# Peptides against a protein of PDB entry 5K2M: the designs that were tried, part 128

Target 1, 273 residues: chain A of PDB entry 5K2M
Amino acid sequence: MRIGITYTVLRREEMAIKERAGEFGEVVMLHEDDLLFPGNYDLDVVIIRNVSHFKALYTARLFESEGIPTVNSSRLIFEAGDKLFATLRLAGKVPVPEWKAALSEGGALRVPDSLGYPLVSKPVFGSWGRLLAKVNDRDSLEAVLEHRKWMKNPLYGIHYFQEFVEKPGRDIRSYVIGGEFVGAIYRYSNHWITNTARGGKAEPCSDPEVEELSVKAWEAFGEGALAIDIFESEKGLLVNEVNPNMEFKNAARVTGADMAGKLVEYAVEVAKT

## One batch from the design tools (peptide; made by RFdiffusion4, then SolubleMPNN)

Design b2_p20_7_s1 (from b2_p20_7, 14 letters changed)
Fold by OpenDDE base, seed 5:
Structure b2_p20_7_s1 (fold): chain B 273 residues (1-273), chain A 20 residues (1-20)
Amino acid sequence: as target 1 above (273 residues)
Amino acid sequence: MIEELQEKFYKEAPELEKLL
């Protein structure tokens, strides 16, 4: 078996994946500079670890065009990596924060009539809480919408909003790979945007309700490896978003879960189907 | 060393994720 690993930056995750993949076969590390298509790749499966959502998506689709399966698939990367498309999948299976989408400024200005204030403005793409805005009033909504007009990417014209969820100074990140729950962590932050990249403490989360909800959230997509972001709310657990490009360094360290091994095992299964 | 510099670089320049 020959296992490709595409990457932009060799992080702890990519090092762990490389090490574990070496137990199952020959490992071919593929930096973005090594990727030309069409190509003659002799690979049974490719693990996609490109940092950019769009580069990951296109890389997956390019390998698939050569008959090489990918983890994650281009389908999963596309559907899970877009916050609105992910919400559409999730909302039919699990509790999600109340949301609205608008395709114009005039539509967006009516969102508070349904969600009230405060609400959260999100881009449909992007990571690490970039361009998230807590919108407390009409003036703040108008300002966010005005700034969006000057943004060059047309996807910023897709207005996605959620209710503001009051959280207990933390959120949950869980991991599901091939339909198996692998582990979960609490991420602590005094800021309404909870992100471990901002120096949040991580602790193990051992909650059967989180495990059950995480598996159901994965089943909304039905394949691959997902990180799942869950809120503890007054309404109970809410699935906020999923990530098809999972960072797991902190979660693996805190839980002791073999996330890299589980990802490789799943990629080996995909290569055999 | 390279990994710490990279983590710092991604934290300080989140726009690089658009260029990468």
Scores: peptide ipSAE 0.010, ipTM 0.503, DockQ to the pose 0.045; fails the geometry check
Fold by OpenDDE base, seed 1:
Structure b2_p20_7_s1 (fold): chain B 273 residues (1-273), chain A 20 residues (1-20)
Amino acid sequence: as target 1 above (273 residues)
Amino acid sequence: MIEELQEKFYKEAPELEKLL
């Protein structure tokens, strides 16, 4: 078994994955600078840990083009890494925040007619709560839309909105790998954007409803390793988003779950199929 | 570390917006 690991930065996650992969076979660390295609890669599977969504997507697809399976697959990265595409998968299987997509400013201006205010404007791509806006009124909506017109990336012209979910000062991040629930954490924040990357406290989450919902959310995609962001709402649990390129250092530390080991075990399973 | 990556990503954000 020869296990590739692609990476941009050797984080604690990549170090843990490397260490655990060494128990299953030969490990080949592949920095982004080492990735040239077409290449002569002698690998049974590649674990994709590129930090950029698009670099991860293209890296996965490039290995797949050479007959080498990846974890996650390019298909999963594509569908789960886009907030709108992820919502399309999730909405058929699990409760999600009410959402609308518009492909024009004129369409976007009608979103409040169905969702009301406050809204959350999200880009379809991006991480760490970048370009999330709480839209409380018409003036704020117009301002967000005006700014989006001047953004250079055409994907900013894809207008994705959710209802604003009142959260109990926290959200849930769960982890499902190969259809197995691995663990979950609460992420505490005084801001409506809950992100541990902004100094939020993490605590273990042991809730059977979270576990069941997390597995169902994973089943919407049917493969790979996903972090799943869940809101506690007045309507119950809502799956907000998924991440096919998960950070798990804090979750592994807080829960004691061997997320790196589970990821490697799944990659080894994928290599054998 | 996440903050350092975030700071690096914020500094690289104009290039990362092409990659994100």
Scores: peptide ipSAE 0.011, ipTM 0.488, DockQ to the pose 0.078
Fold by OpenDDE base, seed 4:
Structure b2_p20_7_s1 (fold): chain B 273 residues (1-273), chain A 20 residues (1-20)
Amino acid sequence: as target 1 above (273 residues)
Amino acid sequence: MIEELQEKFYKEAPELEKLL
């Protein structure tokens, strides 16, 4: 077994994955600077850990073009890593926050007629709550839309909105790998953006409803390793988003779950398929 | 080292998106 691991930065996750992968076979660490295609990669599977969603997507697709399976697959990265495409999958299986998409400013300006205020404006791509805006009124909506026009990436012209969900000062992040629930954490924050990457506290979450919902959310995609972000709302649990390039250092630390091992085990299963 | 790289990465993350 030869396991590739692509990475941008050696984080705690990549170090843990490398260590656990070493128990299953030969590990080939592949920094982004080492990646050239087409190439003669002698690998049975590649674990994709590139930080950029697009670099991860293209890296996965490039390895797949060489006949090397990836964890996650380019299909999963594409569908799960885009907030709108992920919502399209999730909405058919699990409760999600109410959402609207618009493809023009004129369309976006009509979103409040359906969802009301406050709204959450999200880019379809991005991490750590970047460019999330709580849009409380028309003036704020117009400002967000105006700023989007000056952003160079055309994907910022895809206007994705959710209802604002009142949360109890926390959200839930769960982990499902190969259809198995691995663990979950609460992420605490006094800010409406609860991401632990912004200094939030993590605590273990042991809730059978979270486990069931997390598995159902994973089943909307039907493969791979996903982190699942769940809101506790007055309407019950809502699946907000999924992440096909999960950070798990906080969850592994807090739960004691071998998330790196489970990811490697799944990659080894994928390699044998 | 790893924590410093993570902090640097989180600070540079907006710049990495400019490259996307």
Scores: peptide ipSAE 0.012, ipTM 0.489, DockQ to the pose 0.060
Fold by OpenDDE base, seed 2:
Structure b2_p20_7_s1 (fold): chain B 273 residues (1-273), chain A 20 residues (1-20)
Amino acid sequence: as target 1 above (273 residues)
Amino acid sequence: MIEELQEKFYKEAPELEKLL
């Protein structure tokens, strides 16, 4: 078995994936600079670890075009990596925060009529809580919309909003790989944007409801490896978003779960199908 | 150290996802 691993930067995750993949076969590390298509890649499967959502998406699709399966698939990366498309999948299976999408400023200005204030403006793409805005009033909404007009990427013209969910100073990140729950963590933050990247404490989350909800959230997509962001709300657990290009070093450290191994095992299964 | 700086840089630089 020959396992490709595409990457932008060798992070702790990519090193762990490489190490574990070596137990199953030959490992081919593929930096973004090494990727030219069409190519004659002698690979049974490719693990996609490109940092950019779009690079990951296109890399996966390019390998798939050559008959090489990827983990994650381009389909999963596309649907899970877009916050709106992910919401569309999730909303049919699990509780999600109330949301609205608008395709114009005039549409976006009517979002408070249904969601009220405060609400959260999200770009449909992007990581680490970038360009998330808590919108408390109309003036703030108008400001966000005005700024979006001048952003060069046309995807900023897709206006995605959620209700503001009051969280207990933390959120949950769970991991589901191949339909198996691998683990979950609490991410503590005094900021309404919870991200371990901002120096938040992580603790193990051992909650059967989180496990069940995480698996159901994964089933909305039905393949691959996902990190799942869950809110603890007054309405109960809400699945906020999923990430098909997950960071897991903190979760692996805190839970002791072999997330890299589980990812490789799943990739090996995908290679055999 | 380098990985932490890279991670910090990716998180602090909104334009890096465009440069990557």
Scores: peptide ipSAE 0.014, ipTM 0.507, DockQ to the pose 0.046; fails the geometry check

Design b2_p20_7_s2 (from b2_p20_7, 14 letters changed)
Fold by OpenDDE base, seed 3:
Structure b2_p20_7_s2 (fold): chain B 273 residues (1-273), chain A 20 residues (1-20)
Amino acid sequence: as target 1 above (273 residues)
Amino acid sequence: EIEELQKKFYTEAPRLEKEM
């Protein structure tokens, strides 16, 4: 078996994936600079680890066009990596924060009539809490919408809003690979935007309700490897978003779960189907 | 070397993902 691994930066995750993939066959590391299409790639499966959502999406689709399956698939990256498309899948299966989408400024100005204040403005794409805004009033909403008019990417004209969820100074990140729950962590932060990349404390989460909800959230997509972001709210657990290009070094360290091994085992299974 | 690359990535990741 020949296993490709595409990457932008060799992180701890990519090193662990490379090491575990070596137990199953020959490993071919493919930096973004090495990728040209069409090409004569002799690979049974490709694990997609490009940092950019769009580069990951197009890389997956390009390998699929050569008859090579990918983990994750271009379909999963497309649906899970867009916050609105992910919400459309999740809302039919699991509890999600109350949300609205608007396709114009005039539509967006009516969102508070249904959601009230405070609300959260999100771009449909992007990671690390970029361009998230807590909107407390009409003046703040008008300011966010005015700034969006001057953004060059037309996707910034797609207005996605959620209710503001009060969190207990933490959120939950869980991991589901091939339909199996692998592990979960609490991420602590004093800021309303919780991100472990900003030096937040991580602790193991051993909650059967989180495990059940995480598997149900994965079943909304029905394939691949997903990180799932869950809020603890007064209404109970809410699935906020999913990530088809997961970071797991902190979760693997804190839980002891073999995230890299589980990802490789799933990729080997995909190569055989 | 890997820890330095990781530290650089976490510090620059929001920028790198914006430039990519």
Scores: peptide ipSAE 0.005, ipTM 0.415, DockQ to the pose 0.043
Fold by OpenDDE base, seed 4:
Order: sequence, then structure tokens, then C-alpha cells
Structure b2_p20_7_s2 (fold): chain B 273 residues (1-273), chain A 20 residues (1-20)
Amino acid sequence: as target 1 above (273 residues)
Amino acid sequence: EIEELQKKFYTEAPRLEKEM
């Protein structure tokens, strides 16, 4: 078996994936600079680890066009990596924070009439809590909307909002690969944006409700490897978002789960189907 | 080295997504 691994930066995750993939076959590391299409890639499967959502999406689609399956698939990356499209999948299966989408400033200005304040403004794409805004009032909403007009990428003109969820100083990140729950962590932060990439501490989460909800959230997509972000709220557990290009360094360290191995095992299964 | 690369990436990732 020949396993490709596409990457932008060789992180601990990519190193672990490379190491584990080596146990199953020949590993071909493919930096973004090595990718040219159409190409003659002799690979049975490609693990997509490009950091950019769009580069990951297009890379997956390009390999699929060459008849090479990818983990994750371009379909999954497309649906899960967009916060709005992910919400559309999730909302039919699991509890999610209340949300609204607007396609114009005039539409966005009416969102508080339905959700009230405070709101969370999110770009539909992006990582590490980038461009998340807690919108406490009308003035803040107008400011966010005005700033979005000056952003070059037209996707910033897609206005996605959630209710602000009060969290107990933490959130949950779980991992589901091929429908199997692999593990979960608490991410602690005194900031309303809980992200370990921003210096939050991680601890193991062992909660059967989290496990069940995580699997159900994965079933909304029905394939691949997902990190699932869950809020503990007064309404119970809410699935906030999913990530089809998961970071797992902290989770693997804290839980002891072989997330890289599970990802490779799933990729090997995908290659055989 | 990996932490520096991660730090660089976290610092540059906003740029890379802006250029996309």
C-alpha cells in the first residue's frame, strides 16, 4: 500500500501520521509545493493535512479526479469545513446553538430580532477562533458588518451568527474517526473563545453523553475523521462545529488515544473499498 | 523547531487565509 500525506507544515500530527502510516505501507510525503495536477500519482489513498481549508478541499478533489481516494473526502471537507454547511448537517441530528444566516447587511441587521443579543459572528471559514466576534449590541453589529465589506474574500459577505452560549470556562473537543469515538478533551480557557491553540489547557473528558453525541454528530456527515466541538450549556450539550482537518496533538497527549493510528487505519480501510 | 513552525504558522495562517 502507498499512502500519500499532503501537508503545509510538518506538525506533530503529520509526524505521527507519517510514523503510523509507515507501519501499513510506503509513505509518500507531499508538501504543497510538490502538488501539481493533473499528475501521475501512484497512491492508494491520500491523507489530507493541508492547513488551509480551501487548499485541503481542492487537494482532495484533485486526487479524487485522479481516482485516488482521500481522507477526508472533498465532500466531507466541503460540508464540514464550512461552519454554515456543517450547521445545516448537524441541526437535523443533534442539538446546536441557535443560529441565523444572512446574505446581506440588511438581512444581518435583522438577526438580533430573532436571536437577541449577545450574538457570535463567525466567518463560515477559518480556524483558531479567527474573526469570531462577540456582538453585544447594535453598534458592534454594525461595526462587524462594515468591516466585512472591506474584506477581500467574498465569503466574508456570508453572515453567519450564533447565539452566545455561556460556557463553564471550558468546552469539549471530541474525535470520531470512521464512526468510532476515539476520545475527548476538555479545553479550559477564561476567554469566551476556548481553543488550546490559544494557550488553553486540556484535560481528558470521559462522559458517555459526549461520546453518544459525538457519534451522532459524525453520523450527520457519515464518513471520515472529524473533530467535534461541543459546548456545555444550560440547555445541555450543544454541537458548535466540526473540523475535517483536525489538530489532535493535545488530545492525543492528554487522552493517550492513538489518533494518528486510528486515522491511518481508517485511510487504509478507505483504500481497500 | 516544531513549536517555532507552529508559532510561525499561527502567525502566518491569518495571512494565508487572507491571500486565499
Scores: peptide ipSAE 0.006, ipTM 0.407, DockQ to the pose 0.063
Fold by OpenDDE base, seed 1:
Structure b2_p20_7_s2 (fold): chain B 273 residues (1-273), chain A 20 residues (1-20)
Amino acid sequence: as target 1 above (273 residues)
Amino acid sequence: EIEELQKKFYTEAPRLEKEM
């Protein structure tokens, strides 16, 4: 078995994936600079670890065009990596924060009529809490919409809003790979945007409800490896978003779960299908 | 070193995701 691993930067995750993949077969590391298509790739499966969502998406699709399956698939990356498309999948299976999408400023201005204030404005793409805005009132909404008009990427014209969820100073990140719950962590933050990349404390989360909800959230997509962001709300657990290009260094460290191994095992299963 | 690379990437990632 020949396992490709595409990457932008050799992070701890990619090193761990490489190490574990070596136990299952021959490993071929593929930096973004090595990726030319069409190409003569002799690989049974490719683990996609490109950091850019779009590079990951296109890389997956390009390998699939060569008849090589990917983890994650281009379909999963596409659906899970877009916050709105992910919400569309999730909303049919699990509790999610109340949301609205608008395709114009005029539509967006009516969102508070349904959701009230405060709102959270999110771009449909992007990571690390980029361009998240807590919208407390009409003036703030108008300001966000005005700024979006002048953003060059047309995807900023897709207006995605959620209710503001009061969180207990933390959120949950769980990991589901191939339908198996692998682990979960609490991410602590004094800010309404919880992100461990900004130096938040992580602790193990051992909650059967989180495990069950995480698996159901994964089942909304039905394939691949997903990190799942869950809120603890007054309404109960809410699935906020999923990530098809997960960082797991902190989660693996805190939980002791072999997330890299589970990812490789799943990739090997995909290669055999 | 990897954490510094990660930090650098987090600061540069807005550029990489905007290169559409």
Scores: peptide ipSAE 0.006, ipTM 0.402, DockQ to the pose 0.062; fails the geometry check
Fold by OpenDDE base, seed 5:
Structure b2_p20_7_s2 (fold): chain B 273 residues (1-273), chain A 20 residues (1-20)
Amino acid sequence: as target 1 above (273 residues)
Amino acid sequence: EIEELQKKFYTEAPRLEKEM
């Protein structure tokens, strides 16, 4: 068994994955600078740990073109890494925040007619709460839309909105790998954007409803390793988004779950299929 | 070192997404 690991930055997650992968076979670390295609890669599977969503997507697809399976697959990275495409998968299986998509400014200006205020503007791509806006009124909506016109990436012209969900000063991040629930954490924040990268405290989440909902959310995609972001709302639990390029350092530390081991075990299973 | 790299990455990630 030869296991590739692609990466941009050697984080605690990549170090843990490398260490655990070494128990199953030969490990080949592949920095982004090492990747040229087409190439002669002698690998049974590649674990994708590129930080950029697009680099991860293209890297996965390039290995797949050479007959080497990836964890996650390019399909999963594509569908789960886009907030709108992920919502389309999730909405048929699990409760999600109320959402609207518009393809023009004129369409976007009508979103409050259905969602009301406050609402949340999201880009369809991006991580760590970048370019999230709480839109409280018409003036704020017009300002967000005006700024989007000057953004260079055409994907910023895809207007994705959610209802604003009042949260109890926290959200939930769960992890499902190969259809198995691995663990969950509460992320505490005094800001409406809950992110552990912004200094949020993490605590273990042991809730059977979270476990069941997390597995159902994973089943909407049907493969791979996903981090799942869940809101506690007045309407109950809502699946906000999924992440096919999970950070798990804090979750592994807080829960004691072997996230890296479970990911490697799944990659070895994929290699044998 | 990893926390500094993470901080750099969080600060440079907007730059890397602009270059991508």
Scores: peptide ipSAE 0.005, ipTM 0.410, DockQ to the pose 0.051

Design b2_p20_7_s3 (from b2_p20_7, 13 letters changed)
Fold by OpenDDE base, seed 5:
Structure b2_p20_7_s3 (fold): chain B 273 residues (1-273), chain A 20 residues (1-20)
Amino acid sequence: as target 1 above (273 residues)
Amino acid sequence: EIEELAEKFYKEAPELEELL
């Protein structure tokens, strides 16, 4: 078996994946600079670890065009990596924060009529809490919308909003690979945006409700490896978003779960299908 | 070296993603 691993930067995750993949077969590391298509790749499966959502998406689709399956698939990357499309999948299976989408400024200005204030403005794409805004009033909403007009990417014209969820100074990140729950962590932050990349501490989360909800959230997509962000709210657990390009170094360290091994095992299974 | 690079990467990840 020949296992490709595409990457932008060798992170702890990519090193762990490489090491574990070596136990199952020959490993071919593919930096973004190594990739040209169409190509003659002799690979049974490719693990997609490109940092950019769009580069990951296109890389996956390009390998699929050569008849090589990917983990994650281009379909999963597309649907899970877009916050609005992910919400559409999730909302049919699990509790999610109340949300609204608008396709114009005029539509966006009516969102508070349904969600009230405060609300959260999100781009449909992006990582690490980038361009999240807590919108407390009309003036703040108008300011966010005005700034969006000057952003170059047309996707910033897709206005996605959620209710503001009061969190207990933490959120939950869980991991589901191939339909199996692998582990979960609490991420602590004094800021309303909880992200370990922004200095948040991580602790193990052992909660059967989180495990059940995480599997149900994964089932909304039905394939691949997902990190799942869950809020503890007054209404109970809410699935906020999913990530098809999961970071897991902190979760693996804190939980002791073999996330890299589980990812490789799943990729090997995909290669055999 | 790789650990230092990884740490730097996570700190600068939002900016790096925009450049990729």
Scores: peptide ipSAE 0.015, ipTM 0.541, DockQ to the pose 0.044
Fold by OpenDDE base, seed 3:
Structure b2_p20_7_s3 (fold): chain B 273 residues (1-273), chain A 20 residues (1-20)
Amino acid sequence: as target 1 above (273 residues)
Amino acid sequence: EIEELAEKFYKEAPELEELL
């Protein structure tokens, strides 16, 4: 078996994936600079580890056009990597924060009539809490909308809002690969934006309710490897978002789970279907 | 060397994604 691994930067995750993939066959590391299409790639499967959402999406679709399956698939990256499209999948299967989408400034100004204040403005794309805004009042909403008008990417004109969820100084990140729950962590932060990449502490999360909810959230998409962000709210557990290009260094360290091995095993299964 | 680079880039990942 020949396993490709596409990457932007050789992180601890990519090194672990490479090492585990070597146990199953020949490993071909493919930096973004090595990728030209159409190409004559002799690979049975490709693990997508590009940092950029859009580069990951197009890389996956390009390999699929050559008849080579990818983990994750371009379909999964597309649907899970967009916060609004992910919400549409999740909302039919699991509890999610209350949300509204508007396609104009005039529509966006009416969102508080349904959600109230405070609310959270999110771009439909992006990671690590970039361009998240807690909107406490009308003046703040108008300011966010005004700034969005002058942003270059037209996707900033898609207005996605959630209710503000009060969290107990932490959130949960779980991992589901090929429908199997692999592990979960608590991410602690004194800020309303919790992320371990921003210096938050991580601890193991062993909760059967988190495990069950995580599997159900994965089933909303029905394939691939997903990181799942869960909030602990007064209403119970809420699935906030999913990530089809997961970081797992901190989770693997804290839980002892073989995230890289599970990802490779799933890629090998995909190659055989 | 590779481990040190990986650790550096992991810490800088938010900035790196913004540049891509």
Scores: peptide ipSAE 0.018, ipTM 0.533, DockQ to the pose 0.043
Fold by OpenDDE base, seed 1:
Structure b2_p20_7_s3 (fold): chain B 273 residues (1-273), chain A 20 residues (1-20)
Amino acid sequence: as target 1 above (273 residues)
Amino acid sequence: EIEELAEKFYKEAPELEELL
């Protein structure tokens, strides 16, 4: 078994994946600078750990073009890494926050007719809560839309909105790999954007409802390794988003779950298929 | 850590912000 691992930066996650992969076979670390296609890669599977969503997507697709399966697959990265496409998968399987998509400013201005205020404006791509806006009124909506017009990337013209969900000062991040629930954490924040990157505290989450919902959310995609962000709402648990390029250092530390090992085990299974 | 990484990417390659 020869396991490739693509990466941008050797984080704790990549180091853990490397270490665990070594127990299953030969490990080939592939920095982004090493990736040239077409290439003669002698690999049974590649674990995709590129930081950039787009680099991860293209890397996965390029390896797949060489007949080498990837974890995650380019399909999964594509569908799960886009907030709107992810919502489309999730909405048929699990409870999600109410959402609207608009393809024009004129369409976007009608979103409050359905969702009301406050609502959340999200770019369909991006991480770390970047360009999330709580839109409390018409003036704020107009401002967000005006700014979007001047953003260079055409994808900013895809207007994705959610209802604002009041959360109990935390959200849940769960991890499902190969259909198996691996673990979950609470992420605490005093800000409405609950991201551990902004100094939030993480605590273990042991909730059977979270576990069941997380697996169902994963089943909406049906493959790979996903981090799943869940809100605790007055309506119950809502699946907000998924991440096909998960960070798990804090979750692994807090839960004690061998997330790197589970990822490698799944990659080995994929290689054998 | 993520924020630090993001800041690094933004600093080193501002155009890559849209790719993250």
Scores: peptide ipSAE 0.013, ipTM 0.513, DockQ to the pose 0.081; fails the geometry check
Fold by OpenDDE base, seed 4:
Structure b2_p20_7_s3 (fold): chain B 273 residues (1-273), chain A 20 residues (1-20)
Amino acid sequence: as target 1 above (273 residues)
Amino acid sequence: EIEELAEKFYKEAPELEELL
């Protein structure tokens, strides 16, 4: 078994994945600078750990074009890594926050007619709560829309909105790999953005409802390794988003779950299929 | 060192995904 691992930065996750992969076979670390296509890669599977969503997506697709399966697949990265496309998958299977998408400023200005205020503006791509805006009123909406016009990436012109969900000072991050629930954490923050990468604290989450919902959320995609963001709301649990390029260092530390091992085991399974 | 750098990127460089 030859396991490739693509990476941008050797984080705790990549180190753990490398270490665990070494127990299953030969590990080939592939920094982004090492990636040239078409290539002649002698690999049975590639674990995609590029930081950039787009780099991860294209890397996966490029390996797949050479007959090498990836974890995650380019399909999964594409559908799960885009907040709108992920919502489209999730909405048919699990409760999600109310959402609207608009493809023009004129359309976006009508979103409050359906969602009301406050609402959350999200870019369809990006991590760590980047460019999330709580939009409390019309003036704020106009400002967000105006700023989007000056952003270079045309994807910022895709206007994705959610209802603002009042959370109990935390959210839930769960992990499902190959359809198996691996673990979950609470992420605490006094800010409405609860991402631990921005200094939130993590604690173990042991809730059967979270486990069930997480598996159902994964089933909306039907493959791969996903981190799942769940909100505790007055309406019950809501699946906010999923991440096909999961960070798990905090979750692994807090839960003691062998997330790196589970990811590698799944990759080995994929390689054998 | 690399881990510390990564943590710094998460907190101080939210543009990382776009720049990389």
Scores: peptide ipSAE 0.018, ipTM 0.541, DockQ to the pose 0.046; fails the geometry check

